# Peptides against a protein of PDB entry 8HF1, part 132

Target 1, 320 residues: chain A of PDB entry 8HF1
Amino acid sequence: NVMLYATKPTEVMVSFPHQEQVLTVTRLISAEIEKFYVSLDLMNIGVQPIRRSKSLQCLRDPSKKSFVKQLFNDFLYQMKEYGIYAASIAIISLIVEFDIKRRQAETLSVKLMHRTALTLCEKIRHLLVQKLQDMTYDDDDDNVNTEEVIMNFSTPKVQRFLMSLKVSFADKDPKDICCLVFVERRYTCKCIYGLLLNYIQSTPELRNVLTPQFMVGRNNISPDFESVLERKWQKSAIQQFRDGNANLMICSSVLEEGIDVQACNHVFILDPVKTFNMYVQSKGRARTTEAKFVLFTADKEREKTIQQIYQYRKAHNDIA

## One batch from the design tools (peptide; made by RFdiffusion4, then SolubleMPNN)

Design b2_p19_1_s1 (from b2_p19_1, 6 letters changed)
Fold by OpenDDE base, seed 3:
Structure b2_p19_1_s1 (fold): chain B 320 residues (1-320), chain A 19 residues (1-19)
Amino acid sequence: as target 1 above (320 residues)
Amino acid sequence: LPPLKEDEEVEEALKKLEE
């Protein structure tokens, strides 16, 4: 009985300075979204079929308004946590979603609400792209996707993440790489995927080394809300990663026990580890002999992160 | 349990960029 000693990964930390990017453009965008929320609250989008309490009778279809606010709040989070460059990619996902909702609108008032949200997203996109172009001598959209522009308009967390990828994978054989990147939010997977595609294409040492994919976890609520297209995408992305056609996978959910993913040699935790389950399951994917498990933390949260990881390590050893 | 340390490879790369 060769006890396959589960090779424990090497656990390391990457610290980054906590900088609030207080740019004029980010303040302007936040102010435009707040003005839009005031206008949205005043919009009459029609009567909900369900008789709700008298106090909520004035709030016609709060679920659709709440969903619009959720998407913009998620965008503001992406801009704050990942920077202006990541925000320029994130806003495209909002444009696509609001255009779909505008087309699916059953009433003229709901159609107008989604159209107004879409117009705001187009204005935000223009403001972000214009700010990225301020560093480029040429007004050509193709010139904003350079390594320099990506680094300069990313948060310190994203800068340290990109540097960690370059240091870890520069000029390596693609076959020797099996990397997972964990993020907290569903929308972050697609945003970081788009950022990585542009960064890899602009970085010669990585261009033929890293092939990224992303997987959005199943919505815990209902498989019925997952579009047939989204389920097909998830299945295709996992298959490409299994077949070695992709060697870096970005995911927001811990790959549930049922996703047979190959033993990975690198696991990056880009956002703070909030739960013991997240720690155990993400670390449990780093199974090769020389596997590395990398945690990103702000300098201000460094001691708190260390203490939390020691508590999780102790709890994991008491169960194993 | 081994202490959680900084990534030495990334730390060395950062020092080279500050020089």
Scores: peptide ipSAE 0.405, ipTM 0.901, DockQ to the pose 0.891
Fold by OpenDDE base, seed 4:
Structure b2_p19_1_s1 (fold): chain B 320 residues (1-320), chain A 19 residues (1-19)
Amino acid sequence: as target 1 above (320 residues)
Amino acid sequence: LPPLKEDEEVEEALKKLEE
């Protein structure tokens, strides 16, 4: 029970300017997705049989259309919250998912739906990559994975997060690092993982210091719909972090699901803390003597964040 | 409980980038 340990990490805040990156490319991508939704609603895919999950809750298998819309809505959220560079990684995850669903399609109409979604993802990927290349003044290096490109095409939140990693971990012994990064959404774990791999590789002072891994929570719909591969991967990722083969773990609500990880010396909360339970569970992982707990907040939400954390601290002390 | 403060290390790094 994480609540029983009076962990006293150093709690700090990192503020970032609220800049909506109003790029023409992001507006174009949003408009293409909206146009696709109109087309998707007109597609006749037939009546999908309600597969009864073996669990007594008739979880309506979300309509195959609803799942497609969810993936694009999660992509739009990631593009807004993390920037164009993160979006260029996030779109690859959609391409992989829609290609799997296209291959698994039981009907021609469902196969065509996933093919149309895949074609849109390929167009979006091209628009994103082109925009990343247009800002590389050096015509010669097609490498959009430089520290400069990552920083310039990331939101202020992500810029401050990457800078916090650089300042905190530059030239340190990898054995002295046990870091957790909390994000709100499961798909963000993969996106931020891909961004961190590229950033660490482009940043000499981090290349041999940080070894990231990610963990996605169990699918809230049913553990039965979680692929055997995903479960195997999650188990492997946790084991690598426990064994010290990875020293940075990106996770969502995973700690609320009872996944036990070792005591950490750094905990980063990249997205807003929405619940007291999330605050206690995440802070309860910062257990070392010099543990740091870092909160990211927009400048406009700074005062609200401070007041919320004071309320959570008070409530935690009343239980301890 | 100590007040929630800005991360001084990150603030110092930002100042160096603005110079």
Scores: peptide ipSAE 0.416, ipTM 0.904, DockQ to the pose 0.885
Fold by OpenDDE base, seed 2:
Structure b2_p19_1_s1 (fold): chain B 320 residues (1-320), chain A 19 residues (1-19)
Amino acid sequence: as target 1 above (320 residues)
Amino acid sequence: LPPLKEDEEVEEALKKLEE
């Protein structure tokens, strides 16, 4: 029970300017997704055989349209919260998922729906990649994965996060690093992982220092929906982090799901702390003598964040 | 409990980039 350990990490905040990246490309992508939703609502998918699985599957939209909309809404969230560079990675996950669902489609109408979604994802990917290339003056180097491109096409939150990693870990011994990065959403873990791989590879001071992994929580709805591949990946990622083969782990609500990780010396909270449990569980991983707990907040939410953390600290002391 | 403060190391790094 992590609540029983009085962890005394150094708690700090990193403020970032609240700038909405108002790009023409992001508006175009949003408008294309909205047009797609109108077309999706008009699609006759027919009555899907309700598999009477006693699982929460019965609560899913029998048309599977709600799941398609959820994936695009999660993509739009990631594009807004993390920027167009992160979105270029996030869209690949949608492409993979819609291709799997297209292959698993029991009807031609469902197959066509997923094909249409996939075609939109490829268009979005092209628009994002083209926009990332517009800053590369060298037409010959198709490598949009430079430190400069990553920074310029990331939100201020992500820029401050990457800077915090560089300041904290530049030229350090990788054995002295045990870092957790908490994000709110499951899909963000993979997106930020891909971003960090490219950033670390483009940053000489970090290239041999940080080895990232990601861990997505167990699907609380049903572990039966996790592919055997996802479960294998999750087990491998956790084991690599335990063995010290990875020293940075990106995770969501994993700690609430009973996945135990070692004591860490750095904990980054990239997204807002929404619950007392998230605060206590994440802070409870910063257990070394010189452990640092870093919160990211928008400037406009700074005072509210401070007050919320003081309330959580008080509540934690009343339970300890 | 100590007040929640800005990360001084990150603030110093930011100032160096704005100069």
Scores: peptide ipSAE 0.411, ipTM 0.902, DockQ to the pose 0.890
Fold by OpenDDE base, seed 5:
Structure b2_p19_1_s1 (fold): chain B 320 residues (1-320), chain A 19 residues (1-19)
Amino acid sequence: as target 1 above (320 residues)
Amino acid sequence: LPPLKEDEEVEEALKKLEE
């Protein structure tokens, strides 16, 4: 019953310039993925056995090609929305997934498909790391994790988010912080988590202040796709946040799925609020007396965001 | 309800970086 509590957090916005970072490396990566899709469509991987699990899962592309394309499309979105630095972390998750799928492949054709995808991911990783190293004098991968490199290779949205964290939490007592960060997509939770670990470690004012965790919502499409490892990790992350061993939690649609977290003093909405339910559930976690609710918006979408929030506020007051 | 405004603390921090 989150709707019954008149939470009155301070609601603010942070605007960022809409800059399409058109880097040569991002164009090259996109072109390599497009070439790969042409080759993938020509691959004969045979008829995959329709696992008649009782759920509506029969509608997934039996070729597993759609899943490969989904992961690369999610990566391209991540690179566009969060920048090259975030993309260098996101590509590692694709490498891990394709290596697992390659090892689990029941046929040589499926094994080859995942191997080809993995080879492309390694090429993309090399192109991203090389671009991050262009600002460093040392060829050491650890030198790309500086505050300067993270900021320079992040989108304006991520830059403003990191600045907001630094301004809000520099030199504060970690016990006084209970922060939620909401993102739209499940894969973004892990990517932003990796980015924050590196940023916090490189930022002295935050190193002993913020301890991040992430959680992803349940896959509503099938509990069978939740790995036992993902469920165990989610329970551990939630428990660490409840126990105060973590004070910043990155979430997707988790609150809509009935995962209960404590009352927080900070809530950041990194991606656009698309639904009234997301607005009410996220704002409903900012319950302390001095709670802050921060919305990130592109300058071009500022007026539309303001109007949408006023409509959500009105609708919330009519139900409360 | 109070109007949705820019975060003054972040806006001040940005001004200091542009100087």
Scores: peptide ipSAE 0.417, ipTM 0.905, DockQ to the pose 0.886

Design b2_p19_1_s2 (from b2_p19_1, 8 letters changed)
Fold by OpenDDE base, seed 2:
Structure b2_p19_1_s2 (fold): chain B 320 residues (1-320), chain A 19 residues (1-19)
Amino acid sequence: as target 1 above (320 residues)
Amino acid sequence: LPPLQEDEEVLKALEEEEK
């Protein structure tokens, strides 16, 4: 019961400018996805055999089209919220997912649908990578994974987050670090993990200091749909973080799902705090004497964030 | 309760990069 421990971490805010990254490439990608949705709606995939599997997923998407749209909508969200560098990592997860679904397709029409989605993902990946390469003056170094490229192609939110990590952890002992990073969406965990791996590797002050991992919450709909690989990965990641082999963990609503992690000295909330429960649970992980709890907010939402956090702090003190 | 404050360490780092 995390509420019983009145942890008093230092609570701070990091404001970032509300800049929409208006790139021609992002508009082109959005337009290609919209064209794909029109084509997807016209695809006759036939009546999928209603496997009487009590799985809520078979009941929710008899056409399997809504899941395809969900993945692309989540990608568009990540591209908007985190930038085109993060999107270049996020698209790989879609490629993997659509290739799996293409192989598992029970009908030729469903196989073709996933193949078409996969072809679009490869086009999107090419457009993103090409745009990342446009800043590398040296045609010879295909390494788009520099600190400069990551920063320039990230949103102001991600830039301030990376700066906050550098300021907080540069040249520190990795044993003194126990950091949680909370994100709203499950798919963001893997995307930000990939971004952090590349950023840490390109930043000398962090390369031997931070070892990131990620965990995604249990699929609340059915734990039976988690692949054996995803469950193994999740268990391994949690164990590495418990053993101190990883000192930074990216997670979504994991705490609401009863995954217990140790007490941490740093907690970063990368996305807006939407609920009192999220505030209390995430803050309740910052349990060390010098624990820091960091919130990220857009400048336009600064006053609203201050007021909302004041109300949550008051409500938390009334129950503690 | 004092209002939520900006992270002064991050603000200082930003001011150093803008110079």
Scores: peptide ipSAE 0.521, ipTM 0.934, DockQ to the pose 0.831
Fold by OpenDDE base, seed 3:
Structure b2_p19_1_s2 (fold): chain B 320 residues (1-320), chain A 19 residues (1-19)
Amino acid sequence: as target 1 above (320 residues)
Amino acid sequence: LPPLQEDEEVLKALEEEEK
């Protein structure tokens, strides 16, 4: 009985300076979204069929307004946590979602609400792209996706993440790489995926080395809200990663026990580890002999992160 | 258990960019 000693990964952290990017453009975008929320609250989007109390009669279809606010709040989070470059990719996902909702609108008032949200997203996209172009001598959209522009308009967290990828994978054989990147939010997976595609294409040492994919976790609420297209995408992305056609996978959920993913040699935790379960399940994917488990932390939260991870490591060793 | 440590490979790369 060869006890396959589960090889414990090397656990390390990467610290980054806490910089609040107080750019004029980010303040302007935030102010435009707040003005839009005031206008959205005043919008009459029609009668709900259910007789609700007189005080709630003015709150016609709060679920649709709440969903619009959620998407913009998620966008503001992406802009703050990952920077202006990541925000320029994130806003495209909002444009696509609001265009779909506009087409699916059953009433003229709901159609107008989604149209107004879409117009705001187009304005935000223009402001972001214009700011990215301020560093490029040429007005050509193709020149905005350089390594320099990506680095300069990313947060220190994202800069250290990209540096960690370059140091870890420059000029390596693609077959020797099996990497997972964990993020907190569903929309971050697609945003960081788009950023990585552009960064890899602009970085010669990574261009033929890393092939990224992303997987959005199943919505805990109902498989009925997952589009047939989304389920097909998830299945295809996992299969490409299993077949070695992709060697880097971005995910927001801990790949539940049922996702047979190959033993990975690298696991990156881009956002703070919030739970013991997240720690154990993500670390449990780093199973090769020389596997590395990398945590990102702000300098201000460094001591708190060290103490929290110490408690999780101790608890995990007491169970194993 | 030893405390969580900084990634020495990334630290070295940052020191090389500052020179």
Scores: peptide ipSAE 0.525, ipTM 0.934, DockQ to the pose 0.794
Fold by OpenDDE base, seed 4:
Structure b2_p19_1_s2 (fold): chain B 320 residues (1-320), chain A 19 residues (1-19)
Amino acid sequence: as target 1 above (320 residues)
Amino acid sequence: LPPLQEDEEVLKALEEEEK
C-alpha cells in the first residue's frame, strides 16, 4: 500500500510556454485524416460478429472502424502534445499495427480498410520526415535524429522535459539513477521511448548514463486481447528495470494497476495530474532520501496547477 | 506547506541558453 509510506520527495514544477505550433504540415495531416474518416464511414465492411469475450462483460469489441479511428485520434493527440518529431515516431507504431491487422483480416473488405489506413500512414510519415529534413540546412546529413532537430520539432513541454533530463542526469553514474516518467496514454509510452532513444544517442553526456524502457498498461478492454508478445515484453521491461539493466521507465496508469517497482529517486509527470490517486501513487514511488518529483505545466495553467497540487499535498498529509 | 516552486536547476539552464 503506497499510501502508508510518508515519502517526502522534493516537489518542483517546470513551466513551459503554451505555443500551438501552427505548422502547415500539421494542418495538412489533420485534413487528410478527416478526409479519410469520411471515406472510412462509407466503407462497407459487413456486420462484425460481436465476439463475446469469456469475461461476463460483453465488452463490445469496438467496431474494426472504431479501432482505426482511435489509433489516428491518438496520433493526432501525440502530434499536438509532443510535436512533429514525436509524431514521426508515433506514425511508425500505426504502420506496424495496421500491417498486422491487414495480415490478420478475415475478409477482403477489412483487408482493404487496413490497407487504405496504411497508405495514409505512409503519406503522413513522408510529410513529417520531409518537414524534419527541410530545417537541416546542411544538405549532406540526412540525419533527422540530432539534438537540434529533436528540440526544434518538439513542443515546449517536451523541450523542457529533455532539458530536465540533461540537467538532472548529465555525466552521472547510471547506477545512481532510478527514474520514472508518467504519461497519460499508453501509446505515448512508445512514442516518448523512441524520442528518448534518439535524444540520448545524440546527447554525449547521456549516452552511457540513461537506459530507457517503457511499460504500456493492460488494455482496458480485456487482458484476453493483450497479445502474448505484449505481455512477455511488459514482463521483460519490468524485470530489466528491477535488475538495474534499465534506469528510466516510461509508464502510464500501470502503477495504479499494482505493478510493483523499486524505490525511485526521480519521478517526472509529463502530462497533467488528473486525480488524487495518480498524485499519491506516482509520488509514492519517489522514496529515496534525495528523491525529486517534477511536474510539467503550461504557463497559462501554472496557478491552477499550484492550487491543485497544494490541495493534493494537504489531503495526503491529512491521511499520513 | 511551502508552495510548489519552479525547478531552479532548469531555470538556470534556460538562462544560460538565452545568452
Scores: peptide ipSAE 0.528, ipTM 0.936, DockQ to the pose 0.824
Fold by OpenDDE base, seed 1:
Structure b2_p19_1_s2 (fold): chain B 320 residues (1-320), chain A 19 residues (1-19)
Amino acid sequence: as target 1 above (320 residues)
Amino acid sequence: LPPLQEDEEVLKALEEEEK
């Protein structure tokens, strides 16, 4: 029995400085969201009839208020973890969602709630775009998508991630690249995808080298909220990645769902590894010769990350 | 098992940008 020792990927970390975003704009945005929550709690939207659709316990928030708060909390998390540039992309997803919910509103009170949320999102978008424009002399929206603006308005984690991509893939043959980027949350996949599209387009060394896609785990959304469009897009994205038409895939927890992705030569873990299963499954995708497995860690959490990964590596070797 | 190490390629690139 020649146990073909599948060449274990080279496991490395990239440390980044812990930077608290002390931007006036982020404080203003947080304060506007807090004021909105106070107003939202005072809104009487009535008792929504619980449609007894039998199957999936997905929290149709019977009040629909917790869903609104969840989206803004998710946005605040993205702004904190990835920066104001990523937040400028993330807010567009909220605008789209609240406009859909506003149009689908069964009552005037629910319609007004989503309209108020949408108005806040537009205000937040303007505040973010204005801040991005502080580095640009031209008022044209296209001028905020430069490598410099993206880097300067991203968190140190995202800066190190973009640097890692540039170092790893500059002027390489696209066919030789099969990269996975793991993130914790569904909404982060789309946000980082939008950021990467703009970064790759603004970075000559990566232009025509990296073709990103994203995929979102099905478990993160009730099938009832997963649009037919999202399901079609997910299938298309996976197929493009399998066919080599995309060579970088951003994914959240997808491996738990049995989504078969090909063997990759690069696996980036952008967010902290929280479970042994996540470690084994994500690392298990780095299967090519000379595959690299890259972890991002804050300097303050570096020792804890090293210890946690050591425990996971040991446990994996004891089972394998 | 060797401890998890820093990505030397990224470290070198950062040192070149700081110069």
Scores: peptide ipSAE 0.522, ipTM 0.933, DockQ to the pose 0.812

